Peptides against a protein of PDB entry 4JHK. Designs and how they scored, part 58

Target 1, 212 residues: chain A of PDB entry 4JHK
Amino acid sequence: EDYKIQSFDLETQKLLKTALKDPGSVDLEKVSSVIVDQSLKDQVFSREAGRICYTIVQAEAKQTNGSVFRRNLLNRLQQEFKAREETRKRSTQEWVCLVSFICNIFDYLKVNNMPMVALVHPVYDCLFRLAQSDALKNEEEVDCLVLQLHRIGDQLEKMNVQLMDELFNLLRDGFLLQEDLSSMGRLLLLEILEFRAGGWKLSDTAQKYYYS

## One batch from the design tools (peptide; made by RFdiffusion4, then SolubleMPNN)

Design b2_p8_8_s2 (from b2_p8_8, 5 letters changed)
Fold by OpenDDE base, seed 5:
Structure b2_p8_8_s2 (fold): chain B 212 residues (1-212), chain A 8 residues (1-8)
Amino acid sequence: as target 1 above (212 residues)
Amino acid sequence: MASYVPGP
């Protein structure tokens, strides 16, 4: 299967491929570091990184009953999360990649088919940050916010409906009251508001409105 | 995983 690792050099690709098949034979701390680093740089990869991570976690568990990779991954994620404001200041692109990566880890990295509860609040914190006025005026951040909510909103709501209600109150207020939204940003907010209202699905009417 | 396509 294609894990979309072509953005790496050949040596790193080999490392990742080995980790996927024989995790016990590689430095899984290094692997986790490489994945996180690339996820901060490559938006496409950040969307696929969750699947890669899940595969490595499962492979390690089956091979050695270990969890070295997962521990290192989550530790690194926590570090990046703590530094998220600095990251945002330095690079909007890296910031949205970070959010995307964390959300994808939440989406894919299941343990015993359960989401990582420890990621729930960090994910919400990231989404709340994207829902602030200074972020809503930035179309790149709005794109990220709406994309993640499309991907994992229903799962997040199941974990904490109160936080989701609070988040969408901010989004509704942004849509209605914030004057410096781009036209596309406002459209995206409206779309996601309708998306949740429709049970995290688009109605036929909404589908036609936005995509036809 | 759910997919999203930005509207026009």
Scores: peptide ipSAE 0.010, ipTM 0.587, DockQ to the pose 0.030
Fold by OpenDDE base, seed 2:
Structure b2_p8_8_s2 (fold): chain B 212 residues (1-212), chain A 8 residues (1-8)
Amino acid sequence: as target 1 above (212 residues)
Amino acid sequence: MASYVPGP
């Protein structure tokens, strides 16, 4: 497998590659920290990070039946999650990266072929924050919200349909009632509303409308 | 009307 880790220096790349193949030979706390740090800076990497994390978790489980990496990863995620409002105030980009990373971890990091239940509420909390009026007016936040719902919305709904209903009530209200949405933001909200209404897929009519 | 939404 090829992992997109070119953004790291050569020494760190070697560290990550070693962690992927022989996790017992490296400091897994350091590895987790490096992955989280970069994921908070690069939204594109955050998606790759999910896959990397899954691979390391599986490798460690097979090698030692251990969970040191996952434990350290989740601890760091919890810290970042707790500080999410401060992160948002400091940098919209970092906030969007944080949400993207948490969602990608939820998507990729399966344990016993199951999503980690502990991440369900944190993910919803992030999405609900993006669905607030002060966030919906920012295209970067709307992009993030819609992207995550496209990626993991169906999985999240299976975990808690009531929260998903509440979330989409907010999105419908935003679409219909909020005046300071950008044109693109409004289009994205409409698309995702129809996406869910169609069973997390676009109807033929909608597909032609949005992507012809 | 012409409308386009970028893919995810």
Scores: peptide ipSAE 0.009, ipTM 0.579, DockQ to the pose 0.029
Fold by OpenDDE base, seed 1:
Structure b2_p8_8_s2 (fold): chain B 212 residues (1-212), chain A 8 residues (1-8)
Amino acid sequence: as target 1 above (212 residues)
Amino acid sequence: MASYVPGP
């Protein structure tokens, strides 16, 4: 199994590869820190990070019945989540990377084939933040919001349909009422509204409309 | 009328 870790130096690549195969032989706190740090800088890596994290969690559970990596990962995520407003102020890129990473961890890091309940509210909080008027006018944030909803919206709705309804009320209002949306932003909001309305799928008609 | 939206 190959993982996209070319962005790391050779020593770190070795560390990650060892963690994937023999997690008990490495400092799993350091491994988690390295993965989070890179995920906050590289949005492309964030999805790969989810898969990597899942593999390490499974390997550690199998090897030692331990959960050191997962605990450290979640602790670091909690720290970054708490600081999300400062991150957003500092760098939109880092902010959307953070959201993307948290969503990807939610998507990949399953326990007994179920999402981690502890991540549900943090994910929703991030998506609600992206749905605020000051974020909707920023196309990079709209891109992130719509991308995450495409990836995990159906799963997230199953965890809490009430919050999803509230979120999409905000998106509808943004689409209809907010004046400073870009044309692309408005199209993305319309697309995701129809995507959910279609059961998190696009009809043939909608597919043709948006992607022909 | 059709309007293109980039895929996710």
Scores: peptide ipSAE 0.009, ipTM 0.580, DockQ to the pose 0.030
Fold by OpenDDE base, seed 3:
Structure b2_p8_8_s2 (fold): chain B 212 residues (1-212), chain A 8 residues (1-8)
Amino acid sequence: as target 1 above (212 residues)
Amino acid sequence: MASYVPGP
């Protein structure tokens, strides 16, 4: 398989490629740090990062039955999560990258073909933060919120339907009652409300309405 | 918050 790592220098690319093939021969803490650092700056890369992380985890498990990479990755992620409010205050872009990365790890880094339970509440916490009034007025945060719900909403609901109901109550209230939403933000909220109501699917008509 | 790191 080919991985999109062209944004890294050649030495780092070699490091990542080696980690994918022979994880025991490299510093997996360094590898995890490189991936996290880039994911916090590039929301597009965070999707690829999830796939890369999964592959490294599988490779290490096969090679040594180890979990050094996963432990380092999740430890770093925990640190970033704890500092999420400070990150949000400093940079909206870094904040949405953080949310995107956490959600992508949830999506890709499965254990025994199941989502990691430890990530469920952190993911919901991030989404609830994006659903607050001060965040809903920011189009970049609304974009992030709706994107994540499109990607992993159905999986999250299966893990905790009560939290999902509570989250969507906030989104409904935002759509109906919040006055300082952008027109695009309001449209996105309406779409995601309909998306869930339709069983996390969009009809062809709805697809054309919102995205054509 | 609970740790991301799974238990042993």
Scores: peptide ipSAE 0.007, ipTM 0.517, DockQ to the pose 0.058

Design b2_p8_8_s3 (from b2_p8_8, 5 letters changed)
Fold by OpenDDE base, seed 4:
Structure b2_p8_8_s3 (fold): chain B 212 residues (1-212), chain A 8 residues (1-8)
Amino acid sequence: as target 1 above (212 residues)
Amino acid sequence: MASYEPGE
């Protein structure tokens, strides 16, 4: 397996590679911290982070039947989640990276091949925050929102359809009623509304319209 | 537009 970790220095890359193969030989708290820190800076890595985390969790479970990495990861995640409003105020980029990271952990870090129930509400809370009027006017936040819904929307809906309905009510209202949306933002909202309406799939026509 | 499809 190949992981996109070239953004780290060589020492950290080695640390991560070792964690993936022999988690018992490294400081898993440090590994989790490094992954979270980088995920808060790089949304592209955030996608890889989910996969990396899952692999480390599985490796540790197999090696020692331990869960040190997962516990440290989730503890850090919870800390960042609790501070999400302050993060948003400080840096939109870090905020959307945080959301992306939480969503990717939800997507990849599964228990018995099922999403972690404990992450459902935190994920929805983040998405609901992105669906507020003050966030919808920011294209970076809209991009994040739509991206996550494309990635994990169907899974989230399976976990709680009522929350998904409420979320999309907000998105519909934003699309129809909010005047300070950018043209692209409005287009993205329309697309995601259609995406869900189509069973979390795009028709060939829609695919061409939005992404060709 | 940018692609938001899984596997992008």
Scores: peptide ipSAE 0.008, ipTM 0.569, DockQ to the pose 0.032
Fold by OpenDDE base, seed 1:
Structure b2_p8_8_s3 (fold): chain B 212 residues (1-212), chain A 8 residues (1-8)
Amino acid sequence: as target 1 above (212 residues)
Amino acid sequence: MASYEPGE
């Protein structure tokens, strides 16, 4: 298996490669920290990070029946989550990277092919924050919100349909009532409203309209 | 299933 880790220095790449194959031979706390740090800087990497984390978790489970990496990863995520408002104020880019990373971990880091229940509320909290009026006026935050809902919306709804209904009430209100939405922002909100209404799928006509 | 990517 090949992982996209070229953004790291050679020493860190070696560390990650070793963690993927022989997690018991490396400092898994350090590995988790490195992955989180890079994910907060590179939104594209955050998706790859989810896959990497899943592989390390499985490798450790098979090797030692341990969960040291997962515990350290979740602890670091919890720390970043708690500081999310400060992160958002400091850097929109880091904020959307954080949201993307948490959502990607939710998507990839499954136990017995099931999402981690502990991540459900943190994910929803992030999406609800992106659905607030002060965030909907920022195209970067709207892009992030819509992207995550496209990727994990159906899974999240299965975990808590009530929260999803509440979230989409906010999105509908934003679409209809918020004055300072950009034209693109309104288009994206409309698209995601239609996406959920269609069972988290797009019709052929809608696909051509939004993505051709 | 179609997914939105930033920049599209």
Scores: peptide ipSAE 0.009, ipTM 0.554, DockQ to the pose 0.032
Fold by OpenDDE base, seed 5:
Formats: sequence, structure tokens, C-alpha cells
Structure b2_p8_8_s3 (fold): chain B 212 residues (1-212), chain A 8 residues (1-8)
Amino acid sequence: as target 1 above (212 residues)
Amino acid sequence: MASYEPGE
């Protein structure tokens, strides 16, 4: 299986490839750091990073029954999460990359085929932040919010339907009441409201309306 | 799973 790691230098690529095959032979803390750093810069990579992380976790578990990589990864994520407001202030792009990465880890990094419970509240917290009025007026943040909900909304709801209801109450209010939304932002909010209402699926009619 | 992509 091929992984999109061409953006890294050759030495780092070698490190990642080795981690994927023989995690016990590399510094897994360094590996986790490299993956997180790149994911915070490249939203596209963040999804690939989820697959990479899952593979490394599985490889380490099989090889040594260890969880060094996962622990380091989650520790770093927690650090970034705690600093999310500072990140948002510094760069919207970095902020949405952070959210995207956390959501992708939630999506891909399964333990015993189950989502990591520890990530549920951090994910919701990020999405709730994106649902605040000051974020909803920023199209880049709305894009991120809607993208994540499309990707993991159904899974996240299964973990906590009450929080999902609260989140969508905010989105509904934003759609209906907030006056400084962009046209695209308002459209995206409407779409995601309908998406959930349809059981996290798009009807043929909705597909044509929004994407044709 | 099909999902929304920004820019569509």
C-alpha cells in the first residue's frame, strides 16, 4: 500500500517507511512529531496521516504489543488542542488543519475497531468552536466544519447524540439568525443541516441542488 | 464514504 509522503525529505520518508514496517527500529516519538507537524501545515496530508498512524499503531501492536507511537501522538494532539485558540488567532489555515487532523485521527485510528473515546470531546470542542458566530462568518472555517461533519458526523453522533443535537442547534441558529454569513457559508450550513436530517446521507435531489 | 469537499 502506498502512502503520500513525497512532501517529506528523503531521510524522513525513510523514517516513515521504516515506521510502517518495523516500528520498533525507529524513534516513534520523532515519527509522531513529524506526522503531526506536517498535518498542521497540510490539510490534504492530514487525511493520509490518519491512515499512516493507524498502520503504525497496528504494526507496533503486532510487533511488540506496544503503544508508544499512539501515546506520543495523542500527547502531541492534546498539546495542540489545548493551544487551539492561540493557533486560530495566529492562522486560520493552521487552525483548520488542526481540526482536520484531529477529526481524521478520530476517523482512522481505531482501537479494536472502535473509535477512541478520548477523542470524542476534543472533536466536539473543535466543531463547537467552528460553530461560534465569529467562526461562521469565515468561509474557510465553515468549509472545515462542514467537511468534518460530512466525514465523521455519523460516527460522532453515535458517540454522543446530545452533543450533536446541541451543535446543530448552533448551526441552525447561525443559518437563520446570523446576518454576516457569506452566501456560500449559508448554503453550506443549509446543506449540512439537510445532510444530518437525511441520516448523514445526501438525497438525489439535494445532490443536484448543491453540487450540480 | 462520499463527503463534501471544499470548492465543489
Scores: peptide ipSAE 0.009, ipTM 0.565, DockQ to the pose 0.031
Fold by OpenDDE base, seed 3:
Structure b2_p8_8_s3 (fold): chain B 212 residues (1-212), chain A 8 residues (1-8)
Amino acid sequence: as target 1 above (212 residues)
Amino acid sequence: MASYEPGE
């Protein structure tokens, strides 16, 4: 497998490559730190970060039956989550990167092919925050919200359908009632409403309509 | 528009 880590310096790339193959030979706390730091800066990388994290977790478990990397990763994630409101105030970009990272960890970092239950409420909390009126007026936040729901909505609903219903009630209200939505924001909300209604899938017709 | 397909 090839991992997209070209954005790091050569030394860090070597560190990450070693962590992927021989995690016991590197400082896994440092590895987790560099992954989180980059994920908080680059929303695109956060997707790759999830896959990288999963591979390191599996490699460490196989090699030493350890969980040092996962422990450090989740500890850092918890710290960032607790400070999410301050992050949002500081930078919308950093905030959506944080949400993306949390969602991608939920998506990739599975135990026995099951999502980590401990991440369910934090993920929902982030998505609910993006569904508030003050966030829905920001196209960048709407894009993040819709993107995450496309990626993990079906999995998240299986964990708690009641919370998903509540979330989509907010999205429907935003679509119908909120006056200061951008044209793109409104379109994205409509699309995600249809996406869920279609069983978290887009018909070929809808695909052409929204993305042609 | 943005793509939300797997592998974006």
Scores: peptide ipSAE 0.009, ipTM 0.567, DockQ to the pose 0.031

## One batch from the design tools (peptide; made by RFdiffusion4, then SolubleMPNN)

Design b2_p9_3_s1 (from b2_p9_3 with S1E D9E)
Fold by OpenDDE base, seed 2:
Structure b2_p9_3_s1 (fold): chain B 212 residues (1-212), chain A 9 residues (1-9)
Amino acid sequence: as target 1 above (212 residues)
Amino acid sequence: EPSWAEQVE
């Protein structure tokens, strides 16, 4: 399998590959830290890291019935989440990478084939932050918001439809009332409104219309 | 906030 780890140096790549195959032979705390670090600065990796994490979790569970990697990963992720406003202030890119990574973990790192309930509110908190007026004026944040909703919106709604309704009320207001939205931003918001209204589906024609 | 890690263990 291709786990998209080419952005790491060769030594770290070896570490990650070993973690994927023989997690008991590596420092899984270190593995979790390097994954989080890279996810905060690499947008491509932050969108792919969930699959890597899930594989390591499953490998460790199977090999030693342990959960060292997951524990360290979630602890670090929670720390980054707590500091999300500072991260956003420091770097919009790091902020959207963080959101992307959290959403990706939510998507891939399931427990007993179910989403982690503990991540539901944190994910919504991130999306609500992206839906605020100061964020909607930034195309990079709008891109992130819409992308996450496309990937995990249906799952999130199943976990808490009330929060999803509230979120989309904000998006509707942003679409209609936000004065400094870019034309592309407004288009993206319109598309995501239609996407949810259509049961989290978009026709091929509509897809091409918005994203061709 | 409660520990995310503890909630899933």
Scores: peptide ipSAE 0.707, ipTM 0.963, DockQ to the pose 0.792
Fold by OpenDDE base, seed 5:
Structure b2_p9_3_s1 (fold): chain B 212 residues (1-212), chain A 9 residues (1-9)
Amino acid sequence: as target 1 above (212 residues)
Amino acid sequence: EPSWAEQVE
């Protein structure tokens, strides 16, 4: 399997490739740190990072029955999550990268083919933060919110429908009542409201209208 | 806040 790791230097690429094949021969704490660092800078990479992380987790489990990589990964992610408000204050870009990364980890890092229950509330916390009035006025945050809901909304709803209902109540209120919402932001909120209402699916007509 | 890692293990 091919992984997109061209953004790293050659030495780091070698490290990652080795981790994917022989995780017991590398410093898995270092590997996890490198992946998290890059994911917090590049939102596009965060999706690839999810696949990479899952592969390493599976490889380590099979090789040594260990979970060192996953432990280090989740510990670092939790640290970043705890500091999310400071991150948002410092950089909107870094904040949306953090949200994207945690959502992608939720999406890809399955345990026994199931989502990690421990990440359900943290993911919702991030999405609820993006649904607040001060965030909805920022198109970059709205983009992130809508993107994540497209990717993992159906999975999250299965884990906790009550929280999803509450989240979309906020989004509907933002759509209808918030005056400083941009035209694009309002359009995106409308789209995601329709997306969920349609069973987390988008018609061909709607897809063309919103993303042509 | 409880450890995510410990919850998964």
Scores: peptide ipSAE 0.708, ipTM 0.963, DockQ to the pose 0.787
Fold by OpenDDE base, seed 4:
Structure b2_p9_3_s1 (fold): chain B 212 residues (1-212), chain A 9 residues (1-9)
Amino acid sequence: as target 1 above (212 residues)
Amino acid sequence: EPSWAEQVE
């Protein structure tokens, strides 16, 4: 199975591959740190890293019935979340990578085949921040917002439909009232409004209209 | 804020 770790140097790739198969033989705190660091720098990796993390969690559970990796991962992620406003001010790219990674962890890192309840509000907080007027004018942030809603919107709604309703009220307001919203941003917001209205599904024709 | 890690364990 390809875990898309080609962006790492060979030594780090070896570390990650070992963690995936024999987590007890590596420093899992270091592994978690490396994954978070790369996820904050590489958007392609940040959106895929959840699968890697889940595999490591499963491997450790099977091998030692431990949760060292998950604990370290979540602790680091929570630290980054707390500093999210400073991150956004420093780098929009790192900010959207952070959001993407948190959402990806929510998507892949299941506990007893269920989403982690602890991540529900943090994920919504990130999405609400992306839905603010100062963020909607930035196409990179709009891209991130729409992408995450496409990926995990249905799952998030199942966890808290009231928050999802509030979020989409903001998106509708942004769509209608934001004067400096780009044409592409406006199209993306319209598409995601239609996506949810259609039960988190779009026809192939609609998909081509917005993305092809 | 409560620890995410502690909540999931």
Scores: peptide ipSAE 0.707, ipTM 0.963, DockQ to the pose 0.801
Fold by OpenDDE base, seed 1:
Structure b2_p9_3_s1 (fold): chain B 212 residues (1-212), chain A 9 residues (1-9)
Amino acid sequence: as target 1 above (212 residues)
Amino acid sequence: EPSWAEQVE
C-alpha cells in the first residue's frame, strides 16, 4: 500500500516504514513528531497522514497492546492546536495544513470504529475559526473550510448537530453579508450550503460546476 | 483543557 511518504528523505521513509511494520523497534515519539511536522508543511501529506497514523496505531496495538504512538501524536497535535492563532498569524499555509491534519486524524483514527469524541470540539473550533469574517475573506482558508466539510461534515454533524447548525448560520451570514468575499468564495460557500442541504452529497454535475 | 490523549485512553 502507498502511504504517500515520498516527500520525506530516505532515512525518514525507512523510519516510517519500520513504524508501520514493527512499531516497537522505533522511537514512536520521533515518528509522531515527524508526521506532525510534515503535515504542517505539506497539505497533500496532511490530508493523507491520518491513514498512516491509523496503521501505526493498529500495528502497535496488535504488537504490544500499547498506545505510545497515539499518545504522543495526540499530545503534539493538542500542542499545535493550542498555538493555532499564532500559527495562523505566522503562516496561513501552516494553519490550513494544521486544520486539514486534525480533520484527517478525526476521519481516520477511529477508536472502536467510532470517531474520537475528544476531537469533536477541537475540530469544530477550527472550522468556526475559518468561518470568522477575517478568515472568510482569505480564499485559502475558505478552500480549507469547504474541503473539510466535504470530507467530514456528515460525521461531525452526527456528533453534534447543534454546533453544525451554528456553524452554517455563520456561513450563510458570510455568504450574504461579507463585503470583501470574492465571487469564488461566495460560490464555494453556496456550494457547501447546498451540499449539507442535500444530505452531505451533490451530483457529479453539480460538483463539477462549482469546482471546475 | 484536558488531555486529548488521556480522554481516549
Scores: peptide ipSAE 0.710, ipTM 0.964, DockQ to the pose 0.767

Design b2_p9_3_s2 (from b2_p9_3, 4 letters changed)
Fold by OpenDDE base, seed 1:
Structure b2_p9_3_s2 (fold): chain B 212 residues (1-212), chain A 9 residues (1-9)
Amino acid sequence: as target 1 above (212 residues)
Amino acid sequence: SLSWAELAE
């Protein structure tokens, strides 16, 4: 099984592999911190780290019926979330990595096959931030916004349709009124508007039109 | 506000 941990050094890879199989034998606070740190630096990893986290959570639950890893992960993630404006100011790349990781955790860490209610508002807060005028002019932030909505938009809407309606009102306004929006950014916003209108589905032809 | 960890339990 490939957990996509090749971006870590060999010692850290060993730590993560041990956590995946025998979480009780490692410092799970350290493991969670390492995962969050790397997720803030590597967008590819931040988008895929949810599966790793889910596996560790399941392994710990099976081994000790504990949730130490999940608690530490969520505590660290909440700390980063609280500092999100400073992160965005420092590095757009780290900011979109943070959003991607939070959304990925929302997607993978389900409780009884249901999304964690605790993450609904934090996820929406991130997406609303990306929908502000100062963010919509940045293609990197628009890419992140549209990507997350493709991945978890249907799940988020199920949790709170009112917030989703409000979010898409902002996106429609951005599409129509944002003067410094690039042609590609405007195209991506149009695509995501159509994506939701179509029940969070898009034809293969339309997919190629917007993304190739 | 409550921590995410607490809300998840």
Scores: peptide ipSAE 0.601, ipTM 0.943, DockQ to the pose 0.876
Fold by OpenDDE base, seed 4:
Structure b2_p9_3_s2 (fold): chain B 212 residues (1-212), chain A 9 residues (1-9)
Amino acid sequence: as target 1 above (212 residues)
Amino acid sequence: SLSWAELAE
């Protein structure tokens, strides 16, 4: 199995490769920090990061029955989460990367083949923030919101349908009432509303229509 | 808020 880590320097790539195969031989705190740092800069990597993290977690569990990597990862992630408003004010790009990373960790880092309960509310908090009026006017934030809901919406709903209902009430209101919502943003909101209504499924035709 | 790491056991 290949992992997309070409964005790192060669030394870091070696570190990550070693962590994937022999996590006990590397500084797992450093590994987690490197992954988080890159995920906060590259939204595309955040998806890969989830897969990488899962592999490292499994490797460490198998090797030493330990959870050092996961603990360090979650601690750093929680720190970034706590500072999310400051991050958003500093850089929308970094903010959506943070959300993407949290959501992808939720998606990939299963515990006993189940979603991490600890991440349910943090994920919803991020999505609710993206659903606020000041965020819906930014296409980058809308893109992030809709993308995450496409990826993990069905899983999140299973964990808490009440929060999902509340979230989609905000999205509906944004779709209908927000004046400064871009045309593309409005289309994306409409699509995600239809996506959920269809049981978190979308036809190929509709997919092409909304995302080109 | 509780530690995510602790909640994950």
Scores: peptide ipSAE 0.598, ipTM 0.943, DockQ to the pose 0.803
Fold by OpenDDE base, seed 2:
Structure b2_p9_3_s2 (fold): chain B 212 residues (1-212), chain A 9 residues (1-9)
Amino acid sequence: as target 1 above (212 residues)
Amino acid sequence: SLSWAELAE
């Protein structure tokens, strides 16, 4: 199986490859740190990172029944989450990378084939932050919000429909009332409202309309 | 509060 790790130096690539196959032979704290660091810089990598993390978790569980990697990963993520407002202030790009990574971990890192309950509120907290007026005016944040909802919205709703209703109330209000939305931002909000209303599905015609 | 790691186990 191939993983997108070309952005790392050769030594780090070797480390990651070893972690994927023989996690007991590497420093899993270091591995988790490297993955988080890169995910905070590259939003595209964050999705692949989720898959990589899941694979390492499964490999370690199978090899030693251990959870060292998962513990270190989640501890680091929680630290970044706690500092999310400072991150957002410093760099919108790093902030949306953080959100993307947390959402992708939620998406990929299943426990007993179920979403990790511990991440439900943190994910919603991130999405609610993106749904605030000061964030909706930033197209990069709107892009992130809509992308995550396309990826994990249906799963999140199953975990807590009340929070999802509240979130979409904010999005509806933003769509209708916020004056400083970009044209693309407004289009994306309209699309995601329709997406959920359609059971987290869009027709091919609608998909082409909004994303062509 | 419990850590995410602790809640996951």
Scores: peptide ipSAE 0.598, ipTM 0.943, DockQ to the pose 0.901
Fold by OpenDDE base, seed 5:
Structure b2_p9_3_s2 (fold): chain B 212 residues (1-212), chain A 9 residues (1-9)
Amino acid sequence: as target 1 above (212 residues)
Amino acid sequence: SLSWAELAE
C-alpha cells in the first residue's frame, strides 16, 4: 500500500517507511512525535495518519509483540488533550486538528477489530466541547463536529448511547435556541440531526440538498 | 487515574 507522506522531507519519509515495514529498527518515540506534530497542523493528514498508525502498531505486534509505538502515541495524545482549552484559545485550526486526529485514531486503531474503550470518553469530551454555545457560533468548529459525527457517530453510539443522547440534546438546543449561529452552521446542525435520526445515513436527495 | 496508554493495554 502507498501512504501519503509526501509532505515530509526525504529523511522523515524514509523514517516513516522504515517504521511501516521494520518498526524495531527505528526510534518509535520519534516516529510517533512526527506523526502527531503533522496531524496537529493538517486535518486532512490526520485521517491518513490513523491508517499509518494502525499499520505501525500491527507491524510492531507482529515483529516483537511489542506496543512501544502505541504507548508513545497515546501518551502524546493525552498530553495534547489535557491542554485542549489552551490550544483552542491559541488557534481554532489547531483545536479542530486535534479533535480530528483523536477521532481518527479512535476510528482506525482497532484492537481485535474493536474500538479502544479508553478513547470513548475523551472523544465524547471533545465533541461535547464543540457542542457548547461558544463553539457552535464558529463555523470551523461546527464543520469539525459534524464531520466527526459522520465518520464515527455510529461507533460512538454503540459504545455509549446515553452520552450520544445527551450530546444531541445539546445540538437540538443549539439549533433551536442559539441566536448567533451562522446560516451554514444551522444548516449543518439540521443535517446531522437528520443523519442520526435516519440511522446514521441520509438519502441521496437529502445529501445533495445539503452539500451540492 | 490510569493513562490512556495503560488503559489501552
Scores: peptide ipSAE 0.598, ipTM 0.943, DockQ to the pose 0.834

